# Peptides against a protein of PDB entry 6B4E: the designs that were tried, part 42

Target 1, 295 residues: chain A of PDB entry 6B4E
Amino acid sequence: TNFDKISKMFWHYKDKIAQIKQDIVLPIKKADVNVRNLLSRHKRKINPKFGQLTNSNQQLFKIQNELTQLINDTKGDSLAYHWILNFIAKAVVHQAETEVRVKPESALPLGKLTLYLLVQFPELQELFMARLVKKCPFVIGFTCEIDTEKGRQNMGWKRNNENKWEDNTSYDERMGGILSLFAIITRLQLPQEFITTTSHPFPIALSWHILARICNTPLNLITNTHFVILGSWWDAAAVQFLQAYGNQASKLLILIGEELTSRMAEKKYVGAARLRILLEAWQNNNMESFPEMSP

## One batch from the design tools (peptide; aimed at target 1 H209)

Design b2_p21_2_s4 (made by RFdiffusion4, then SolubleMPNN; from b2_p21_2, 11 letters changed)
Fold by OpenDDE base, seed 4:
Structure b2_p21_2_s4 (fold): chain B 295 residues (1-295), chain A 21 residues (1-21)
Amino acid sequence: as target 1 above (295 residues)
Amino acid sequence: YSTALTPEEQEWAEKQLEKLE
């Protein structure tokens, strides 16, 4: 694992966030009133769509079509188009932080929707990845110390209005939710209409990188959160991961489930305990996956 | 069987990463 490369990637996306603010968000505030009104209306129409997702493919397709139309309405103005995509990127991540964190299986419909949008609107890819990395650096296997304020910020910790850090449980759950979404996206196949014309923007190999990079992370930087997000990933993608990489996948699952947890046993991390349970379930031929969506 | 990844398996993983980055 080349951690320098990972760090460069991390900071690339941090810079991208700053660039988005300067080149997209702030300029729109000064844009023509008609453009601002249009975007405001679109925002109000788009935002509820993510909450309208169910375990129904029919409902998913409906929402996909509706969002596609709404986004296409903005293509005539490049700034407006990028603004709405950035809004969507933020909204999707927010949905992961709020809904997926409490209902992990909801990552499946959200992930399908997101993947569709990422392919349909390629400009969303960088915007979305930047937001993911900002909120949850674990998606690229980045870890830094959290002994400093800047370190915590880099790892996606939030402060409230009173400048107090969020509690550990809240942070863990948010990271788990975001990681669940990303994991789902990596293990989903492209919609049939795109398979022959487009490459998967975030393929299953990115899941491999997450696991491998965490395994290679210095142990002094490993926290309960690492195990929480690994557990979230496991629920979301372990079955498909095994299908993709076979014996190599098995070895990596054992590394995170047995070896990594064992090395950190003295810490008595709750997340590690859960991961061991998942490992044991797998060893007993009882690995579970999220339920498939209905027609 | 060995639970550790072989050097070849690790190299393969890194190659996949390079293709995506």
Scores: peptide ipSAE 0.038, ipTM 0.667, DockQ to the pose 0.228
OpenDDE base, seeds 1, 2, 3, 5: peptide ipSAE 0.022, 0.028, 0.030, 0.038; ipTM 0.640, 0.627, 0.701, 0.659

Design b2_p21_3 (made by RFdiffusion4)
Pose (drawn by RFdiffusion4):
Structure b2_p21_3 (pose): chain A 295 residues (1-295), chain P 21 residues (1-21)
Amino acid sequence: as target 1 above (295 residues)
Amino acid sequence: SHEELEEEVEKEMEEIEELLE
């Protein structure tokens, strides 16, 4: 892995976040009353819909249809359309760092909803990817030191209610939940309305990049967070990763489960212990996936 | 873009083999 290229990719998305603020978010303050009214009303109607998802496919379709109508209502104004898509991208990532953090299997319905929106509204793709990378750089394998304040900000750290950094547990759980959503998306087939006509925007090869880049990361930059997101990724995508790459995926899963954990054993990382348990469960023919969605 | 991703995957497979050795 050429980590200079990974850094260039990271800063490309960081620049995209700045461009979104300059060209989408700030100009909306100057939009006419019809646009402001529509966006104010629609953002209220959109916000709770992500938490209304359940394990039921029928409920997923209902929410997809409601959101499609609300988004289509904004297409008469390109700026309002891009603003509501940016709002949705932020809301989906926030849902991943809250609900998926507590209930990892909720990444499956949320991933299906997000993938559907990503192909129904393709402008969402760049907005969503930039948000993921800003909030969880591990999705592209970016890692930097966190000894400095800027490094902590680069890696997606947050502060609590007194300018102190959130504890390591809170950060690790957030990163797992965000990366779990992206991992689901990479292993989902497109919905039937698009599977016959469209290329998957974030395919399974992106999962290969995450694993390979963590395994190629200098060991002095590895933290408990790398093991936690790999465990979260495993729960969301390891079965389909093997279906895609076979013996090659098996070699990579062994590398992360046996070798990456062994080389960092002195650190006694909690996430490394769980990744070893996942490796052993697979070796005992008991690899799990999230239960498929109910009707 | 997808072909470029698979080409990069091939390069990373070679690196994984080296790590395994």

Design b2_p21_3_s1 (made by RFdiffusion4, then SolubleMPNN; from b2_p21_3, 11 letters changed)
Fold by OpenDDE base, seed 3:
Structure b2_p21_3_s1 (fold): chain B 295 residues (1-295), chain A 21 residues (1-21)
Amino acid sequence: as target 1 above (295 residues)
Amino acid sequence: MLEELLQEVKELEKEIDELLK
């Protein structure tokens, strides 16, 4: 694991967030009134779509088509187009922070929708990754100390209006939700219409990076959150990960489930205990995956 | 034994990084 590279990647996306604000979000406020009105209408139509997802492929396809049309309506203005994509990126991550957090299996339809949009609108990819890394640096295997305010901020901790940090449980659950979504995206196949023309923008190899980078993280930086997100990842992608990499995947699962948990046993992390349970379930040939979506 | 596995994982990660360039 090249930590310098990871750090550079992290700061690249942090800079991207700043750039998005400067070049997309702020300028649109001064844009032509017709453009602003268009975006306002589209925002209102787009925002509820993510909450309308169910475990139905039929419903998914409907929403895909609706969003595609709405996004295409903005392509005549580059700024408007990028603004709406940035909005979508934020909305998707927000859905992961709220809905997937409490219902992890909802990551599947959300992930399918997101992957479709990422392929259909390639400009969404950088916007989405920037948002993911800002909110959940674990998606690229980045970890820093959280004993400073800046460290906590870098790791995606939120502060309320009173400058009070969110509680540990809230942070853990949010990170788990976001990571679940990302994990799902990495293990999904491209939609049939794109398989021959496009490479997967966030392939299963990125799940490998998450696991490997966490395993290589200095132990003094490992927290309960690391185990929580690993558990979330496990539920979301472990089965498919094993299918993709076979014995090599098995080695990584053992490393996180056995070795990493053992090394941190003195901390008695609840997340680690859960991950151990997942490992044991796998060892007993009882590894579970999210149910497939209905027609 | 686990140290060897960790080393192998590190090596494989490098290979994956090269593929993703």
Scores: peptide ipSAE 0.100, ipTM 0.746, DockQ to the pose 0.188
OpenDDE base, seeds 1, 2, 4, 5: peptide ipSAE 0.065, 0.088, 0.058, 0.060; ipTM 0.716, 0.743, 0.726, 0.724

Design b2_p21_3_s3 (made by RFdiffusion4, then SolubleMPNN; from b2_p21_3, 9 letters changed)
Fold by OpenDDE base, seed 5:
Structure b2_p21_3_s3 (fold): chain B 295 residues (1-295), chain A 21 residues (1-21)
Amino acid sequence: as target 1 above (295 residues)
Amino acid sequence: MIEELQKEVEKLKEELDELLK
């Protein structure tokens, strides 16, 4: 694993976040009043849609259509268009770190919606990835030390208004939620209307990168969070990952479930214990995936 | 950047083999 390259990618997206603020978010505040009013109305309509998702495909399609129309209404103004996409990117990630963290199976409808939007509106892809990397660097297999303030910030740790860090459990759960969403996206098939015309923007190969890069991470940087997000990934994508890569996938699952957990056994990480249970379930032919959505 | 990540899968498979030794 080329860690220098990963770091370069990480900082690229950090820079992208800064660029988004400078070139999209701040300029809109000075935009024409009609544009600002349009975006304000659209924001209010869009924001609740992500929470309205259920295990119903019918509901999903309804929301897809509604969002598509709302986004299309902004295409006449490039700045407005990019602003609304950035808002959506933020909203999706926020949904992952709040709802998916407590109900992992909700990643499936959210992931389907997100993938549809990523394909329908390609400009969303970089905006979304930048937000993902900012909030959860694990999505690209990036890890740094968290013994410093800057290190914690880089790894997506939050501080409250009193500058107090969030607790470890909250951080772990948020990272798990975001990673679950990303994992789902990587293992989903493109919507039928796009299969023959478009390549998958975030394919299953990116899941391979996550696992491999974590396995290659120096052991002194491995934390409970790494195992938590691996467990979240496992629930979200392990079945489809095995289907995609066969024996090579199996080797990697054994590597994370057996070898990595064994190397870190002295730490007695709760996340590692859970991952071990998932491995054992698989070995006993009891690997499960999220249930499919209803019609 | 995403496209670059996708191109590294084969290299990672080789690295995986090394990790399993």
Scores: peptide ipSAE 0.041, ipTM 0.685, DockQ to the pose 0.660
OpenDDE base, seeds 1, 2, 3, 4: peptide ipSAE 0.029, 0.037, 0.023, 0.039; ipTM 0.670, 0.677, 0.650, 0.681; seed 4 fails the geometry check

Design b2_p21_3_s4 (made by RFdiffusion4, then SolubleMPNN; from b2_p21_3, 12 letters changed)
Fold by OpenDDE base, seed 1:
Structure b2_p21_3_s4 (fold): chain B 295 residues (1-295), chain A 21 residues (1-21)
Amino acid sequence: as target 1 above (295 residues)
Amino acid sequence: KEKELLEEIKELEKEIDKLLE
C-alpha cells in the first residue's frame, strides 16, 4: 500500500471541494434570475426523489427517468448543469448518512440510482467522489489520527453549532452508511444499456483497495470505526467480492475478520466483535447478501 | 485505468501474502 499516494488523493478531493464552492456554488448566486429560479425549482423536485426509492426496480426506473429529464433541462447552461450535479452528489451522500445508516439494505436501490446517474452524467463522478472522500475518507482507505481537531475534521467528524463533536455512535453510523453506499456501487453491474459503451466508474477493485489499505494501516490508527465500516462493507459487498476475486478475496476477508480483529482484541471494539461474527457466519457457509430488488 | 488497477491489485496481493506468511 502506497500511503503517500492515498494521502495525495485525499487532499486532491479536499481541494476539489474547495474548488466546487468557488467555481460552482458561489457563482450561481450571482447568476441570472431565470437560472436561479430554474435551479430552485429543480432542487425542490429532485430532493425528495431519493427518499422515494423502494425495493422496486419499477420505482427505480421511474425515478431514474425523472431525474434524467430534470438534469437534462439544465444542460443549456454549463454552470447550472454542474450546480445541479453537485447538488445531487450532496443529496445522495446525505441520504446515505440518514437512511442507509439505519437501514443498510436501502443502499441497494440508492446505489443503483447513483450508478446510473454516474454513467449517464460523467461529470457527476468527480463531484460525487469528492463529496464521498470529504465525508468518509474510508472510501479510499485513508486514515489519519483523530487526537487533534484537524485530524477529526479530515476524517469527517462533525461539530454542532456549539463546536461540540458528534458522539462516537453517530459518527460510526454515518461512516457505515456512506461506506455501505459506496460498497454497493462498486459491486453493481452496469445497467444493460451502458455495459458495451462504457466502463464501470467505480469498479469492484475499489473495494479491494479499501480492505487492503485498512489492513495495512498502522495499528495505532485503527479505531472502532474501521471495524464498523468493514462490517458495513461486508454486508454490502462481501458475496460479490468473493465472486470477483475468489481465493484472493478470501485471504483478504480472513485478514480483516480474523487477523486484524485479533491484533486489536485488547481494545474490545464493538465493531470488531460484529466483524468476527460475520467471519464466523461465512465460515459456516452462511454469508448473506442484501435481497435483490423486485421487478 | 483498469489496467492500472489490476496492477495495483497484483501488488496488493503480494502484500497480503506477505502478511499472511
Scores: peptide ipSAE 0.142, ipTM 0.796, DockQ to the pose 0.878
OpenDDE base, seeds 2, 3, 4, 5: peptide ipSAE 0.044, 0.042, 0.042, 0.142; ipTM 0.701, 0.700, 0.702, 0.794

Design b2_p21_4 (made by RFdiffusion4)
Pose (drawn by RFdiffusion4):
Structure b2_p21_4 (pose): chain A 295 residues (1-295), chain P 21 residues (1-21)
Amino acid sequence: as target 1 above (295 residues)
Amino acid sequence: SVGAPDAPEDVKELEEEEFAA
């Protein structure tokens, strides 16, 4: 892995976040009353819909249809359309760092909804990817030091209610949750409406990149967070990763489960212990996936 | 690093496209 290229990719998405603020978010303050009214009303109607998802496919379709109508209502104005898509991208990532953090299997319905929106509204793709990278750089394998305040900000750290950094557990759980959503998306087949006509925008190869880049990261930059997101990724995508790459995926899973954990054993990282358990469960023919969605 | 194995072909193509961006 050429980590200079990974850094260039990271800063590309960081620049995109700045461009979104300059060209989408700030100009909306100057939009006409019809646009402001529509966006104010629609953002209220959109916000709770992500938490109304359940394990049921019928409910997923209902929410997809409701959101499709609301988004289509904004298409008459390119700025309003891009603003509501940016709002949705932020809301989905926030849902991942809250609800998926507590209930990891909720990443499956949320991933199906997000993937459907990503192909129904393609302008969402760049907005969503930039948001993921800004909030969870591990999705592209970016890692930098966190000894400095700027490094902490680069890696997606947040502060609590007193300018102190959130504890390590809170950060690790958030990163797992966000990365779990992205891991689901990379291993999902497109919905039937699009599977016959469209290339998957974030395919399974992106999961290979995450694993390979963590395994190639300098060991002095590895933290408990790398093991936590790999465990979250495993729960969301290891079965399909093997279906995609076979013995090559097996070699990579062994590398992360046996070698990466062994090299970092002195640190006694909690996430490394869980990744070893996942490796042993697979070796005992008991690899799990999230239960498929109910009717 | 532990070093990852060599990537498959489709992964190499996608990685090159990402870096060309």

Design b2_p21_4_s1 (made by RFdiffusion4, then SolubleMPNN; from b2_p21_4, 11 letters changed)
Fold by OpenDDE base, seed 3:
Structure b2_p21_4_s1 (fold): chain B 295 residues (1-295), chain A 21 residues (1-21)
Amino acid sequence: as target 1 above (295 residues)
Amino acid sequence: PVGAPPLPAEVQKLLEELYAK
């Protein structure tokens, strides 16, 4: 079944996370002191750059160039190179969890930067997807029950130092932030320098998978979070999705905005109410997209 | 525009089941 394939994909990336720890993160602790010092310095230089993004393409290009140079400095050592890419993957997802969470439109510059890096450094793709799936399984349309500790962990729920689960609002906002970033990446065009030489690593078709898989998810597993992330996706990519697939896209948007919300109406989910508002805005010819970046 | 790759099989099946009865 389609669900079996999704489950296999989910566990593939869980295994990849374990592999990254064993083959990249732990071995670097035993590496040459010069390599460790290099990576420590680079980590300190790289980390603040994601927070330096603005709505300016000029600033974006500056940061792209700076990161490219810093990453290239590690290519002479395969372990160091993979370590720095894994660090970047984690940092990008962290930025989505914190900044995009509170300012969704910030997903656009972050997504452009991330897409550039994914194309420029192909080894980042598997590392990034593994981190995304770990933190937000919704990016591949995976859902499991959250009535158990293991189920919550699989769906990316966090516990604090007192072993208390994060509140529903915090979880919803984090998932929304991460999915906004992924949605933006899927609907962005490749930079002009790559269009003729490289295929898009995470194309708009992956947005179809997210929506379709959620629509096929057993209703007893559908939560408020599903509607929250659908709303986040809508703000990030609905306009471009409609432009790409036309009438077929319209049918799918109606399916999530009308049919899915109606089927779950008894739950009175706040996320579902918001998604309904987005549907109604579209029906009134008032669908909005994030503003384009300035030069 | 990003382009229009073919609809995934799972989407086609879902749409047919819901709207082409």
Scores: peptide ipSAE 0.037, ipTM 0.680, DockQ to the pose 0.057
OpenDDE base, seeds 1, 2, 4, 5: peptide ipSAE 0.029, 0.024, 0.025, 0.030; ipTM 0.658, 0.622, 0.634, 0.711; seed 5 fails the geometry check

Design b2_p21_4_s2 (made by RFdiffusion4, then SolubleMPNN; from b2_p21_4, 10 letters changed)
Fold by OpenDDE base, seed 3:
Structure b2_p21_4_s2 (fold): chain B 295 residues (1-295), chain A 21 residues (1-21)
Amino acid sequence: as target 1 above (295 residues)
Amino acid sequence: PVGAPELPEEVQKLLEELYAK
């Protein structure tokens, strides 16, 4: 694991966030009133769609079509198009932070929708990844110390208006929610209509990177959050990960479930205990996955 | 570090391609 490379990637996306603000978000405020009105209307229509997802594929397809139409309506203006995609990127991550954190299985329909949009609108990919990395650096296996304010900020910790950090449970759950979504995306197959025309934008290899990079992280930087997000990843993608990489996948699952938890046993992390339970379930041939969506 | 197993890049790419398509 080349951590310098990971760090460069992390800061690349931090720079991308700054670029998005300067090149997309701020300029739109000076755009033509008709464009601003269009985007305001579209924003209001788009935002509820993510919460309207269910375990129904029919509902998913309906929302996919509706969003596709709304996004296509903005393509006549490049700035408007990028603005709406950035909005969608933010909205999807927000949905992961709020709904997926409390109902992890909701990551499946959200992930399917997101993957569809990522393929249908390639410009969404960098916008989405930048937002993911900013809020949850774990998606690229980035970890830094959180003993400093800057370190906590880099790891996606939030402060309230009184400059107080969010509580550990809130942070853990948010990270778990975001990671669940990303994990789902990495393990989903492309829709049939895209298989021959494009490659998967965030393939299962990215799950490999998450696990491997965490395993290779200095132990003094490993926190309860690492185990929480590994557990979230496990629920979301472990079955498909095993299908993809076979014995190599098994080695990584054993490393995170047994070795990493054992090395950190003195910390008595709740997330580690959960991960150990998942490992034991797997060892007993009882690994579970999210239920498939209904027609 | 607990030492993650190494998967050769070439193998990883092949598996990724097989999975993605």
Scores: peptide ipSAE 0.148, ipTM 0.691, DockQ to the pose 0.357
OpenDDE base, seeds 1, 2, 4, 5: peptide ipSAE 0.037, 0.029, 0.041, 0.123; ipTM 0.637, 0.630, 0.672, 0.702

Design b2_p21_4_s3 (made by RFdiffusion4, then SolubleMPNN; from b2_p21_4, 8 letters changed)
Fold by OpenDDE base, seed 5:
Structure b2_p21_4_s3 (fold): chain B 295 residues (1-295), chain A 21 residues (1-21)
Amino acid sequence: as target 1 above (295 residues)
Amino acid sequence: PVGAPEPPEEVKKLEEELYAK
């Protein structure tokens, strides 16, 4: 693991966020009134769609089709098109922060929807990844110290209107929610209509990166959050990860579940305790995955 | 660090591609 390269990637996406604001978000305010009105209407229609997801594939396909039509309506104007995709990227991540954090299994329908959109609209990929990295740097295995304000900001900590940091539990839950979504996306197969025509935009290899990079992180930078997101990842993707990489996957799971937790035992992290329970369940041939969606 | 194992070849290739961007 080359942490210099990871850092460069992190800052690339931070710069991308700034660029998006400058080149997409702000300019649309000066766009033609018809374009602004179109986007306003579309925003109102799109926003509730993510909350309408259930464990039903039928409902998923309905929403996919509706969103596809709404996005296609903007393709005639490049700025409008990119604006609506950026809005979707933000909305998806927000849904992970709010819904997935309290109901992890909801990551599955959300992930399926997101993956479909990422393939259908390739320009969404960079916008989505930038938003993910900004909100949850763990998705690329980036870690920095959080003893400074800048460090906390870089790691996605939020402040309220009174400039007070969010509590640890809130941060952990948000990170877990976002990571669950990303983990699900990495382990999903492409929809049948795309599987022969395109490669997976965020393949299972990215899950390897997350685990390996955390394993290679200096121990003094490892926090409870790391174990929380590893547990979230485990629930979301461990079964499929083992299927993908076999013995090599097993080594990583043992490394995070046994070795990393043991090295940090003195900290008595709640997240670490949960991860050990997951490891033990696996050792007892009781590794679970999210239930499949209904027709 | 606890030290991650050597990644699969597929993962290595992806890393190279990602870092080239």
Scores: peptide ipSAE 0.362, ipTM 0.888, DockQ to the pose 0.946
OpenDDE base, seeds 1, 2, 3, 4: peptide ipSAE 0.331, 0.334, 0.334, 0.326; ipTM 0.878, 0.878, 0.878, 0.877

Design b2_p21_4_s4 (made by RFdiffusion4, then SolubleMPNN; from b2_p21_4, 9 letters changed)
Fold by OpenDDE base, seed 4:
Formats: structure tokens, C-alpha cells, sequence
Structure b2_p21_4_s4 (fold): chain B 295 residues (1-295), chain A 21 residues (1-21)
């Protein structure tokens, strides 16, 4: 029944996306001109903030404060508030698809910012998770067949203006970028100001879900993408994962790095080869993590 | 360092199933 639960969760978030469109996005188009103007201005101010992130904690804190103020400006109107949060959710995922895709280590500042916002504005959590699942269902360990149009859509494949599917490399890289961000979020500690007041919204246990669910996925559904996102997860969170769970984490890493790759060896997936390299590096005591941010 | 949170029961079950294969 575990896969049934995952499926139910997947469709829950699909429904949530539809609800967001109906209850948040569409109504704002009919809102008062003053509200629309406010949101337009805020959108323009918020959007570039994600690209302004660097490896500096000082810069991160600056952006956190700026975004906090901008979001708080909308709290007087519940619809406007939710619209801004939904916009942020979309923008963060988009940043993962574009920037993290090409520079995985950028997931760290983006993840820190996102985690801060998720805790500061709890209503963002469902909006963000819905967007994540829509774009990259791997974040909850969901997999379905991609031999049908609907299957590809469910797994987050995009079509261009000519109704042509994106190429495999593009899809793999996008999924890797999004998964990197999510993995980072799961392994980050809450900001100091929140540790005693709230629980982590997306804790490290969700990384267990990802790995375990992929390992239990029927082999006929396993693709190169699965190995790509596992590699992305590894770069983002393997060190901290081992620190958290010790020997049990080691067993799971061996399962994905050795057992799963071995079972799929005949496919000669590039992603699997990379994951084997990561495993070997770990076995040689050369496991690396993203560099920590500067003060 | 990140603490060692308790592993969710669902994950334990999934791992058990995996190891049984």
C-alpha cells in the first residue's frame, strides 16, 4: 500500500495546482486595480532577488529581509498574500530549473532562502510542495510509465511550442536541478531563530523517502533520470545524510550506488555510471559536499 | 551538524521490503 499512498499524495498535489489556479491566480486577474498594481510592483521587485543570491550569508540575510518586507506588505489582503507566495514558489522552482541545473552548488543559498521563507510564511509550504511535485515528482519518490502522453506529463516532461517533447538531456538536467534544491532543504538546519519554536517543514527523513521509494520502484520503470537525480541528491546531501543516520544511511547509499546500478547495468545509463563514480569516491574516503557559504 | 531524527515508520517498512528482495 506504500505506492498507493505515494500515488494519492501525487494526485493530491496535482489537485492543489488546479485549486491554486482557480482560487488564487484567476481571482487576482479580476481584483481591484490597486491590488493588481501592488502585486505587479512586488513581482518586479521579488523576481530578481533569487538571481542575486551568492555564496555570502550576508547577502542571503539581506535578501531574506527584503523579501520578508515585500511579502508582509501583502498580508492585508489574503488573496494578494497567497498570490505572492504562489509566485515565489514558482520562481524558486524556476531558479532550480535554470541556475541550479548548471551550477548545482547554487542550491545551497537558494535552499537556505527557501527554507527561511517556508518557516516564516507557513502558507508557502503547500504551494511550494505542489509546484515541486508538478515539476519533479521524484521529490516524493513517485514514478510512473512514460510510454504515454499522460505518463510523460505526470513525470514533468515539457513540450515546446511545436508540441515536441524536450530532449532527454534537458529533462534530466531540470529534474536534477529541482531535486538538488529539495535535497538541500531537507538537510539544512532551521535558522537559529526558529529552532525552538517550530519543526522542520521538510526534514531529512524526506530524503529517506526519496531513496527508499526509488529503490523499491519496479525496475521496468527505472530510467536514466532516476540515476541522474540520485547523483544530484548525493552531491547535495549524502554527507549530511551519513552524519544523521550513520550505518543505516551507509546501507541505503550502497543500495542505490551498488545494487541498483548493478541491476540496471545492461542499460548502460550515463547517470548510473556517474553514481558509481560517486560511490567509489565515497569508498575511497573522498566524499565531497558543496562548499559552505561565507559569512 | 544535523541531528539524528527518528526514521519514519513508513521508511523503515520500505527498507525492510527492499532488503527482502
Amino acid sequence: as target 1 above (295 residues)
Amino acid sequence: PVGAPELPEEVKKLLEELYAK
Scores: peptide ipSAE 0.031, ipTM 0.665, DockQ to the pose 0.076
OpenDDE base, seeds 1, 2, 3, 5: peptide ipSAE 0.029, 0.029, 0.027, 0.027; ipTM 0.649, 0.644, 0.651, 0.648; seed 5 fails the geometry check

Design b2_p21_5 (made by RFdiffusion4)
Pose (drawn by RFdiffusion4):
Structure b2_p21_5 (pose): chain A 295 residues (1-295), chain P 21 residues (1-21)
Amino acid sequence: as target 1 above (295 residues)
Amino acid sequence: EEEFTEEIEEQEEKEMAEVES
């Protein structure tokens, strides 16, 4: 892995976040009353819909249809359309760092919804990817030091209610939740409406990049967070990763489960212990996936 | 194995092309 290229990719998405603020978010303050009214009303209607998802496919379709109608209502104004897509991208990532953090299997319905929106509204793709990278740089394998305040900000750290950094557990759980959503998206087939006509926008090769880049990261930059997101990724995508790459995926899973954990053993990272358990469960022919969605 | 390598490299090249654009 050429980590200079990874850094260049990271800063490209950071620049995209700045461009979104300049060209989408700030100009909306100056939009006419019809646009402001529509966006104010629609953002209220959109916000709770992500938490209304369940394990049921019928409920997923209902929410997809409701959101498709609300988004289509904004298409008459390119700025309002891009603003509501940016709002949705932020809301989906927030849902991942809250609900998926507590209930990892909720990443499956949320991932299906997001993937559907990503192909129904393709302008969402760049907005969503930039948001993921800003909030969880591990999705492209970016890692930097966190000894400095700027490094902590670069890596997606947050502060609590007293300008102190959130504890390590809170950060690790958030990162797992966000990365779990992205991992589901990379291993999902497109919905039937699009599977016959469209290339998957975030395919399974992106999961290969995450694993390979963590395994190639200098060991002095590895933290418990790398093991936690790999465990979250495993739960969400390891079965399909093997289906895609076979013995090569097996070699990479062994590398992360046996070698990466062994080389960092002195740190006694909690996530490394869980990743070893996942490796042993697979070696005992008991690799799990999230239960498929109910009707 | 060659096909997997090509697929993964094509994806990485696509990312670099987008970033360098």

